# Peptides against a protein of PDB entry 2Q3Z: the designs that were tried, part 159

Target 1, 272 residues: chain A of PDB entry 2Q3Z
Amino acid sequence: YVLTQQGFIYQGSAKFIKNIPWNFGQFEDGILDICLILLDVNPKFLKNAGRDCSRRSSPVYVGRVVSGMVNCNDDQGVLLGRWDNNYGDGVSPMSWIGSVDILRRWKNHGCQRVKYGQCWVFAAVACTVLRCLGIPTRVVTNYNSAHDQNSNLLIEYFRNEFGEIQGDKSEMIWNFHCWVESWMTRPDLQPGYEGWQALDPTPQEKSEGTYCCGPVPVRAIKEGDLSTKYDAPFVFAEVNADVVDWIQQDDGSVHKSINRSLIVGLKISTKS
Target 2, 254 residues: chain A of PDB entry 2Q3Z as posed
Amino acid sequence: YVLTQQGFIYQGSAKFIKNIPWNFGQFQDGILDICLILLDVNPKFLKNAGRDCSRRSSPVYVGRVGSGMVNCNDDQGVLLGRWDNNYGDGVSPMSWIGSVDILRRWKNHGCQRVKYGQCWVFAAVACTVLRCLGIPTRVVTNYNSAHDSNLLIEYFRNSEMIWNFHCWVESWMTRPDLQPGYEGWQALDPTPQEKSEGTYCCGPVPVRAIKEGDLSTKYDAPFVFAEVNADVVDWIQKSINRSLIVGLKISTKS

## One batch from the design tools (peptide; made by RFdiffusion4, then SolubleMPNN)

Design b2_p24_5_s4 (from b2_p24_5 with E6L E7K Y8E E18P E19Q L20K)
Fold by OpenDDE base, seed 4:
Structure b2_p24_5_s4 (fold): chain B 272 residues (1-272), chain A 24 residues (1-24)
Amino acid sequence: as target 1 above (272 residues)
Amino acid sequence: SEEEWLKEAKEKAKEAVPQKPVGS
């Protein structure tokens, strides 16, 4: 979890699981220094350096900062996400084989965002950073991963009378999604929530005004405790959302149908 | 070796697949 520098990241679909090799490289030269720079350019440090530094002993605090700083949304973070297959002005997300090159590029270009990442790139970079900071971390892949945008624990598709999906398709199910799980105590929660905590550095939804997610106890997600900070409903939905079709009729009536063919969530944790 | 690993990693990276919405 901390010692392994090379590993695999699972990709593909639930039916066609693939893996790619990844160099996390948390012990490579200069990587720790880059991780410290990442902390020193975070919005909380810039606002109040003393307060930020005083909280860096907390893996809960650091995990949340790293989740936000691995993406370049809202800050001088590491990676810009892109999913439209237009990568000509950067590096294709599929071209990366490790976190080290990404982090070095970020630092060497004055903490300018690196183009481009998708979920596994975000997760892998976060994993590297967290490991550098002494937090046991692993990459997790979830197949049929839901992105709930309205916090109702549903993926809602609007369909016409012919079953064709209408609207902006704001909510979706990814073929796969990656995030990280980090081992930490949760002194900020009731006893029993120590252990693996989910953190998601992919900029999907804002948490307290910032594109970050977690840490949330994996146990809380498993037990359905959605009151547990941070972002339990969102992470719960990624692995447990129900799919609902809203079928619009020509008369303007809407029929609700539960889509039982789309099963959300098949989580695979990497062994490190 | 690290060099061998990098070579193999570059070859296997060609198998990387993007995220896509289910049904796309």
Scores: peptide ipSAE 0.424, ipTM 0.907, DockQ to the pose 0.625
Fold by OpenDDE base, seed 3:
Structure b2_p24_5_s4 (fold): chain B 272 residues (1-272), chain A 24 residues (1-24)
Amino acid sequence: as target 1 above (272 residues)
Amino acid sequence: SEEEWLKEAKEKAKEAVPQKPVGS
């Protein structure tokens, strides 16, 4: 995991799984220095440098910082996300073949956000940074990945009597979503939660006021321990949310229906 | 080689697909 510089990222759909090659390049010239710059421009460092530096020996702390700094939301982070197919003022997310060019562009332009990323770009850059910092990390793809906005572990659709979705769709299911898993001890938790920790650098929901996610033990997600920091309900919902339709009739009555046609979650973890 | 990998990577990158919502 730490030593692998080239790999594949899984994309597509649950029915049509694809992969793309990716150069993580954590050992390429200057990449470590860029990762250190990323740490030195994070909001926690800017607020209290001594406190931030004293905590950089913790993979838990560093992982959470990196999750926040790979996206440019809230800070001088690396990537700006875009999903509307309008990439003319930047680089299409689909054109990237590695993390190195992204990180170099970010640094060389005075830590200005790089345009543009989607989930796998965020995940891959986070993977590079974490590996560069000595944290064993892999990219994970989840097909039919839920984005739960209200932490109720449901994806809720409001429908009319004809089954048509009403209003703005806030919660959604992605065809696929990528994040990272990092290997670390969890001295901040009860024993047994060491191992793979999920981190999601794609700006989806705020955690403690910042667009970041995790680390949360993969074991906690598997066992349904939603009390485990950080962001266990959100990550759990990505892979396990149920889909509910709220069907409104013309008389104003509302019927709750479980949507069994939309199955959330099919996770693929990469190997080294 | 790095050059061979780069060439293959550029070609295969054309197969990349965007994230999109699922559901109706």
Scores: peptide ipSAE 0.425, ipTM 0.906, DockQ to the pose 0.610
Fold by OpenDDE base, seed 2:
Structure b2_p24_5_s4 (fold): chain B 272 residues (1-272), chain A 24 residues (1-24)
Amino acid sequence: as target 1 above (272 residues)
Amino acid sequence: SEEEWLKEAKEKAKEAVPQKPVGS
């Protein structure tokens, strides 16, 4: 989780699992320096350098900063996400083969956002950065991953009387989603939440006003403790959300139905 | 070799499918 520079990232679907090779390259020349630049351009450093630096000994703090800085939302972060297949003014997310080129491009262009990333690219870059900073980290893939937008632990679809989905799908289930898990103690929580912590650098929802997610104990998610920081309900929903269909009838009546055919969550961690 | 690895990596990257919502 720290020493391996080359690895694989799982993709595809639950029925058709695929993988891609990825160069994390955390020990390549200049990569550590780029990771330090990433910390030095974060909004918390720019606001109060002394306070930010004093907290860099905390993997909880650093993990949260990195989660926010791997995406370019709200800051001078590394990657711009794009999912519409229009990549002509940048690099297709599918074209990346490692984190090193991305990080070097970001730094060499004056910390301008790199176009473009998707979930596995965000996760892989976060994994590289966290490893560089001495935090044991792995990429994880979740198949049928839910994106809960209203923090109700549900994915809700509106349907007409014929079962056809109506309106814009505000909430969605991805075929797969990638994030990272980092090993750390949690002195900021009750005892027993040390170990793997989920962090999600893909800009899906804001946490405390910034597009970041975690760290949240994997144990807390497993046990259903949604009161623990950070972002436990969101991460829980990614792996456990229930799907609800709201069926509107012609008379204006609405029927709630649990969609049992859509099972959210099948998490695979990379082997050490 | 590093070159062979990079070549294989590039070929596999071309097969990557964008993240898509389930049921769309």
Scores: peptide ipSAE 0.022, ipTM 0.513, DockQ to the pose 0.579
Fold by OpenDDE base, seed 5:
Structure b2_p24_5_s4 (fold): chain B 272 residues (1-272), chain A 24 residues (1-24)
Amino acid sequence: as target 1 above (272 residues)
Amino acid sequence: SEEEWLKEAKEKAKEAVPQKPVGS
């Protein structure tokens, strides 16, 4: 995991799985220095450098910082996300073939946000940074991945009597979503939660006021222990949310549709 | 070689697909 510089990222849909090659490049010249700059411009360092540096020996702390700093939301982070197919003022997310060019662009432009990323770009850059920092990390793809916005573990759609979706689709299911899993001990939790920890650098929801996610034990998600920090309910919902279709009748009554058409979650972990 | 890998990677990257909502 730490030693692999080239790999594949899974994309597409559950029915049509694709992969793209990716150069993580964690050992390329200057990449470690860029990762250290990323730590030195994080909000926690800027607030209290001594306290931040004293905590960098903790992969739990570093993982959480990196998940926040790979996106440019609320900080001097690396990537700006965009999903509206309008990339003319930047680089299309689909054009990237590695993390190295992204990180070099970020540094060379005075730590200005790189345009643009989507989930796999965020995940891949996070994977590179974490590997550079000596944390075993892999990219994970989840097909039919839920984005729960209200922490109720449900994806809710409101439809009229004709089955047409009403209002803005706040909650959604992605065709695929990517995040990372990092290997670490969890001395801050009860025994047995060491191992793979999920971290999500895509800016989806705020955790403790910052667009970051995790680390949360993969075991906790598998066992349904939603009390484990960090962000267990959100990560659990990504892979296990229930889909509810509400039908609003002309009289204003609302009832659940019987047709549960979509199963949330099909997780693929990379071997490299 | 690294150059050959980059060339192949650029060709395969053309198969990249965007993240999008299911049903869109």
Scores: peptide ipSAE 0.426, ipTM 0.908, DockQ to the pose 0.617

Design b2_p24_6_s1 (from b2_p24_6, 9 letters changed)
Fold by OpenDDE base, seed 5:
Structure b2_p24_6_s1 (fold): chain B 272 residues (1-272), chain A 24 residues (1-24)
Amino acid sequence: as target 1 above (272 residues)
Amino acid sequence: MSNEDKLNFSPPLSDEEIEEIEKE
């Protein structure tokens, strides 16, 4: 996991799994220096450098910082997300073949956000940075991945009497979503939560006021321990949310139409 | 994320795609 510089990222759909080659390049020249710059421009360092540096021995702390700094939301992070096909003022997310060019562009432009990323680009850059910092990390793809916005473990659709979806689909199921899993001990938790920890660098929801997610033990998600730090309900929902269709009648009454518990979550971890 | 950001390479599942998954 730390030593692999080239790999594959899984994409597509549950029915039609695709992969793309990706150069993580964590040992390429200057990449370690860029990863250190990423740590030195994080909001916690800027607020209190001594406190931030004293915590960099913790992979839990570093993982959470990297999750926040791979996206440019609320900070001088690496990537700007965009999903609307309007990429003319940057690079299309689909054009990237590795993390090295992204990180070099970010540094060379004075830590200005690189345009543009989507989930696999965020995950791949996070994987490079974490590996470069000595944290064993892999990219994970989840098919039929839920984005729960209100932490109720539901994906809710509102429909009229004719079955037409009302309003903006705020909550959604992605055909696929990518994040990372990092191997670390969890001395901040009860015994038995060491091992793979989920981290999501895609700016989906705020955690403690910052667009970051995790680390949360993969074991806690599997066992349904939603009290476990960090962001267990959100990561649990990505892989286990129920889909609910609400029908609103003309009288303003709302009733539950369908409960679709079987749709969400087909997780594939990269082997390298 | 704004709803405008959800369209192209990783689009949300359509209702038709959801219905197909439920049939398996």
Scores: peptide ipSAE 0.029, ipTM 0.648, DockQ to the pose 0.231
Fold by OpenDDE base, seed 4:
Structure b2_p24_6_s1 (fold): chain B 272 residues (1-272), chain A 24 residues (1-24)
Amino acid sequence: as target 1 above (272 residues)
Amino acid sequence: MSNEDKLNFSPPLSDEEIEEIEKE
């Protein structure tokens, strides 16, 4: 987990699993310095350097900072996300083969956001940074990954009387989504929540006003303990959301058609 | 994020696709 510089990231769909080779490169020259710069430009450091530095011994704190700083939302973070297939003013997310070039570009351009990332790119860069900082980390791929926007643990589809999906699909199931799991103790939680913690650097939802997610114990997600910090409901929904089909009639009446609990989530963790 | 920014979204699974998943 800390020592592996090359690995694979799983992509595709549950039926058609694909992988890409990825160079994490956490031990390449200058990468540690870039990770330290990332910490020194984070909003918490800029607000109170002494407080931020005093907390860098906590993998919980560092993990949460890194999840926020890998994306450029609301800060000087590394990557700008884009999903509209218009990458002409940057690099296509599909073109990246490793984290090192991304991090070097970010630093070399004065900590300007690198264009562009998607979930696996965010996850891979976060994995590199966390490994570089001595936190055992792996990339995780979840197939049929839910994006719950309203924290109801449901993916809701509105259909007309003919079964056609109506409106902007605000809530979505990704064919795949990538995040990271990091190994750490959780002294901030009750005993037994040490181990793998989910962190999501893809800017999906705000946590405490910042586009970051986690760390949340993988155990808490498995046990359905949604009270655990951080962002347990969101991460739980990614892997366990129920899918609800609502039928909207022409009169504006809505009725529940189907509730399906077994659709969301097929998590594959990398061993490397 | 706006839905327009999500290329890698699965269209909602068809009822057939869901039934296949439920049988696994």
Scores: peptide ipSAE 0.026, ipTM 0.642, DockQ to the pose 0.163; fails the geometry check
Fold by OpenDDE base, seed 2:
Structure b2_p24_6_s1 (fold): chain B 272 residues (1-272), chain A 24 residues (1-24)
Amino acid sequence: as target 1 above (272 residues)
Amino acid sequence: MSNEDKLNFSPPLSDEEIEEIEKE
């Protein structure tokens, strides 16, 4: 994990699994220095440098900072997300072949957001940064990945009497989503939650007012312990959300049509 | 994320794709 500079990121769909080669490049010249700059421009450092620095010995703290700083939401983070196929004023997310160019561009432009990223780009950059900081990290792909926006562990679709989807599809299932898992102890939790921790740097939902996610023990997600910090309900929903189809009648009555518990989640962890 | 930002390389599953997954 920490030593592998080149790897693969899984993409596509559950039926048509694809991969792309990716250069993580955590040992390339100047990359560690860029990772340290990333820590030094984080909002917590800018607010209280002494407090932030005193907490950098905690991989839990650092992981949470990195998940927030890989995206440029709320801070001087690395990447701006875009999914609308309008990349003419930047670089298409599909054109990136590694984290090194992204991190160098970010630094060289005065820590200005790099245009553009999507989930695998966010995850790959987070993986590079965490590896640079000595945290064993891997990219994870989840197929049929849910984005729960209202923290109810459901993906809800509203249909009219004709079965046509009504309203904004605010909640969605991605064909695939990528995040990272990092190996760390969890002295801030009950015993037994050491090991792989999920972190999601894609700006999906706010956690404690910042677009960040995790770390949450992969064990807690597997066991359904939604009380476990950080962001256990959100990460649980990514892999286990129930899909509910509602039928709305003309009278405004809403009836549950289908509850589908088996649609969401096919997680693949990278081996290297 | 704005609703406009949800369509392309990690697009949401289509209704047809959801229906296919349910048949498996």
Scores: peptide ipSAE 0.026, ipTM 0.675, DockQ to the pose 0.238
Fold by OpenDDE base, seed 1:
Structure b2_p24_6_s1 (fold): chain B 272 residues (1-272), chain A 24 residues (1-24)
Amino acid sequence: as target 1 above (272 residues)
Amino acid sequence: MSNEDKLNFSPPLSDEEIEEIEKE
């Protein structure tokens, strides 16, 4: 994990798994310096440098900072997300072949956000940064990944009496989503939550007012311990959300349609 | 993120795609 500079990122769908080669490049010249700059421009450092620096010995703290700083939401972070196929004023997320070019572009342009990223780009850059900082990290792909926006652990679709979906599909199931898992101890939790921790740098939901996610023990997600910090309900929903179809009748009655089988969550971890 | 931001490589599964996944 820490030593592998080249790897693969899984993409596509559960039925049609694809992979792309990716250069993580965590040992390339100047990359560590860029990772240190990323820490030194984070909102917590700018607010209180001494407090931030005193906490950098904690991989839990650093992981949470990195998950927030890989995206440019709320801070001077690395990447701007875009999903609408309008990439003409930047680089298509599909054009990236490694984290090194992204990080160098970010630094060389005065820590201006790089256009553009999507989930695997965010995850790959986070993986590079965390590896540079000595945290064992891997990219994870989850197929049929849910985005729960209301923290109810459900993906809800409202249909009329004709089966037509009503309103904006606010909640969605991604064909795939990527995040990272980092190996760390969790002295801030009960014993047994050491090991792989999920971190999501894609700016999906705010955690404590910042677009960041985790770290949350992968064990807690597997065991259904939703009380475990950070962001256990959200990460649980990504892999385990129930899909509910609601049928709205003209009388305003809402009936739950047949329980769709748990389509959500086929997780593939990279071995690289 | 607005729903407009979710179109490309992680597009939301269509209802047809969801139904196909449920049948397997």
Scores: peptide ipSAE 0.029, ipTM 0.635, DockQ to the pose 0.215; fails the geometry check

Design b2_p24_6_s2 (from b2_p24_6, 10 letters changed)
Fold by OpenDDE base, seed 1:
Structure b2_p24_6_s2 (fold): chain B 272 residues (1-272), chain A 24 residues (1-24)
Amino acid sequence: as target 1 above (272 residues)
Amino acid sequence: MSNEDKLNFSPPLSDEEIEKIEKE
């Protein structure tokens, strides 16, 4: 995990798994310096440098900072997300072949946000940064990944009597989503939550007022411990959300459509 | 993020990949 500079990122769909080669490049010249700059421009450092620096010995703290700083939401972070296929004023997320070019572009342009990223780009850059900082990290792909916006652990679709989806599809199931898992101890939690921790740098939901997610023990997600810091309900929903199709009739009655067990959460971890 | 921003577009399937899916 820390030593592998080249790897693969899984993409596509559950039915058609693709992979792309990716250069993480965590040992390339100047990449560590860029990762240190990323820490030194984070909002917590700018607010209180001494407090931030004193906490950088904690992989829990650093992981949470990195998850927030890989996206440019709320800070001077690395990547701007875009999903509308309008990439003409930047680089298509599909064009990236590694984290090194992204990080170098970010630094060389005065820490201006790089256009553009999507989930695997965010995850791959986070993986590079965390590896540079000595945190064992891997990219994870989850197929049929749920985005729960209302924290009810459900993805709800409302349909009319004709089966047409009504309203804004506020909640979505991604064909795939990528995040990272980092190996760390969790001295801030009860014993047994050491090991792989999920971190999501894709700006989906705010955690404590910042677009960041995790770290949350992968074990806690598997065991259904939603009380576990950080963001356990959100990460749980990504992998385990129940999809509910509601049929709304003209009389205002709402009936659950039969359990389309949309298999949420076919998780593939990179072995690289 | 607007709801419009929530499509993780995997790279479009190549014509060869589409043809494989249609044959399975």
Scores: peptide ipSAE 0.035, ipTM 0.595, DockQ to the pose 0.173
Fold by OpenDDE base, seed 5:
Parts: C-alpha cells; structure tokens; sequence
Structure b2_p24_6_s2 (fold): chain B 272 residues (1-272), chain A 24 residues (1-24)
C-alpha cells in the first residue's frame, strides 16, 4: 500500500465496472516537500504551529488534516470540486492521470486551488499524500453510494402523483463514490478498532465545522457502531442508507412509496 | 455541495430499471 506508485481506480457502475490507470507517485521528486507544505498551510498549523506539529506523530490527526486539506473548502486546500461539466477555466476532472501533476500545480501556483476535482481525484490525491507521509492507504470505490445530508440514514426522494421528482435533489445516490482507507491504530478508541479507517476528502458534509470526514474504523461501520469517532453515521449511510420514495398528492398528503430496497453500497477496495 | 454540482449521480432508478435488477 505505501510502496505502490502506479495503480488503478475503479469507476463506472455496479453492472459495468471500469478502471482507470493512476500514477500516485508518492516517491517522485519534490512530492514529500509538497505534502509537508500541505501540513504547514493547514488551519490548525496557522492557528498554533507548536500544537499542530506535536500531533503529527498521530496518523489519526494527520489523516483528518489531509482529508480536509485535499479539498479547498474552508482552507488553502489542493482541489476545487466541480460536477456541472463547465471545466473551461480549468482542467476537466476526467483528464487527470495522476496525483503528481495536481500537487505540483498546487505548489507552483502558491498553494492556489487546482481546478477541478471529483471524488476519485480527491481520493487519489489523499492516497498519495497519506502514503507519502508513511500511512498505508488505498483508494476505495463504492457503487450506489449514498450522500445523506441530514444524517437520518435515509435517502429521501419526493415525487408528485406522476412520479416526477419534486424539489432539489439534496440527497443523492452516486453511481460510484471514491474515498480512502488508511491503516492505523486507534488509541483514542476502545480496543479492537485498529486497522483500516475510512477517510473521505470529497467535500460533501462538514465535520466539526470543516469539510472533512473520518478517520472512522471500517470495523465500526461493519458492526453498526455509529458512536465511533469520526463521522460514523455519515460513512455508514454511504454504504447502508435506505432509500425512501415519498409521493406527494395534490391534497398535500405524503405517502411512502414501495420500499425500494436499493442495495446501497457495493464496496470495492483496491488491492494495490 | 450545491445541487448544481451533481452531474454524475445516477438519477433514481426508474421502476423499469429496478424490475430489471430484481429479475437478474
């Protein structure tokens, strides 16, 4: 996991799995220096450098910082997300073939946000940074991944009597979503939560006021321990949310449609 | 994320698409 510089990222759909080659390049020249700059421009360092540096020995702390700094939301982070197909003032997310060019562009432009990223780009850059910092990390793809906005473990769709979706689709199911899993001990938790920890660098929801997610033990998600730090309910919903279709009638009555047990979550971890 | 940023999301599977998945 730390030593692999070239790999594949899984994309597509559950029925039509695709992969793209990706150069993680964590050992390429200057990449370590860029990862250290990323730590030195984080909001916690800027607020209290001594406290931030004293905590860099903790992969839990570093993982959470990297999750926040890979996106440019609320900080001088690496990537700006965009999903509207309007990429003319930047680079299309689909054009990236590796993390190295992204990180070099970020540094060379004075730590200005790179345009643009989507989930696999965020995940891949996070994977590079974490590996560079000595944290064993892999990219994970989840098919039919839920984005729960209100932390109710439900993806709710409102439809009219004609079956047309009403209102802003605030909650959604991604055809696929990518995040990372990092191997670390969890001395901040009860025994048995060491191992793979989920981290999501895609700016979906705020955690403690910052667009970051995790680390949360993969074991806690599997066992349904939603009390586990960090962001267990959100990550649990990504892989286990129930989909609820609501039908609103002309009289304003709301009826629950057929429980579409849309199987949320076909998770594929990269082997390398 | 703004709703405008959500292009690559699968629209909710149509009833026809769900029926196809349940038959496989």
Amino acid sequence: as target 1 above (272 residues)
Amino acid sequence: MSNEDKLNFSPPLSDEEIEKIEKE
Scores: peptide ipSAE 0.024, ipTM 0.564, DockQ to the pose 0.174; fails the geometry check
Fold by OpenDDE base, seed 2:
Structure b2_p24_6_s2 (fold): chain B 272 residues (1-272), chain A 24 residues (1-24)
Amino acid sequence: as target 1 above (272 residues)
Amino acid sequence: MSNEDKLNFSPPLSDEEIEKIEKE
């Protein structure tokens, strides 16, 4: 994990799994220095440098900072997300082949946001940064990944009497989503939650007022312990949300149907 | 994020893809 500079990121769909080669490049010249700059421009450092620095020995703290700083939401983070296929004023997320160019561009432009990223780009950059900081990290792909926006562990669709989806799909299922898992102890939790921790740098939902996610023990997600910090309900929903169809009838009655055919979550972890 | 920013080239499952999953 920490030593692998080149790898693959899984993409596509559950039925058509694809991969792309990716250069993580955590040992390339100047990359560690860029990762340190990333820490030094984080909002917590700018607010209280001494307090931030005193907490950098905690992989839990650092992981949470990195998940927030890989995206440029709320801070001077690395990447601006864009999903509308309009990339003419930047670089298409699909064109990136590694984290090194992204991080160098960010630094060289005075820590200005790099245009553009999507989930695998965010995850890959986070993986590079965390590896640079000595935290064993891997990219994870989840197929049929749910984005729960209202923290109810449901993906809700409204349908008419004909079963046609009505209104804006506020909640959605990604064909795939990428995040990272990092190996760390969790002295801030009960015993047994050491090991792989999920961190999501894609700006989906705010955690404690910042677009960041995790770390949350992968074990807690598997066991359904939603009380476990950080962001257990959100990460649980990504892999286990139930899909609910709200069928509106002509009489204005609404019928709730659980869509059991739509299975959320097929997680693939990278081996290297 | 605006609703317009929600289509990953990991696009959300299209309505057609959702329907296809629902029919299987």
Scores: peptide ipSAE 0.031, ipTM 0.600, DockQ to the pose 0.237; fails the geometry check
Fold by OpenDDE base, seed 4:
Structure b2_p24_6_s2 (fold): chain B 272 residues (1-272), chain A 24 residues (1-24)
Amino acid sequence: as target 1 above (272 residues)
Amino acid sequence: MSNEDKLNFSPPLSDEEIEKIEKE
């Protein structure tokens, strides 16, 4: 987890699992320095350097900072996300083969956002940074990954009487989504929540006003303990959301279609 | 994120696709 510089990231769909080779490169020259720069440009450091530095011994704190700083939302973070297939003014997310080039580009351009990332790119860069900082980390792929926007643990599809999906699909199921799991103790929680913690650097939802997610104990997600910090409901929904089809009639009446147990979530963790 | 920014979304499974998954 800390020592492996090369690995695979799983992609595709639950039925058609694909992988890509990825160079994490956490031990390549200058990568540690870039990770330290990432910490030194984070909003918490800029607000209070002494307080930020005093908390860098906590993998919980560092993990949360890194999840926020890997994306450029609301800060000088590393990657700009884009999903519209218009990558002509940058690098296609599909073109990246490793984290090292991304991090070097970010630093070399004065900590300007690198164009562009998607979930696996965010996750891979976060994995590199966390490993570089001595936090055991792996990339995780979840197939049929839910994006719950309203924290109701449901993915709601509105359909017309003909079964056609109506409106902007605010809530979506990704064919796959990638995040990271980091090994850490959780002295901020009750005993037994040590171990793998989910962190999501893809800018999906704001947590405490910042586009970051986690760390949340993987155990808490498995046990359905949504009270655990951080972002347990969101991460729980990614892997366990129920899909609800609503049928909207022309009169504006909405009725629930037959509960189809769409199995949200097939999580594959990388062993490397 | 706006929905326009999501390429890697699974379109909602058709009823037929759901039935296939439930039978697997």
Scores: peptide ipSAE 0.027, ipTM 0.589, DockQ to the pose 0.176

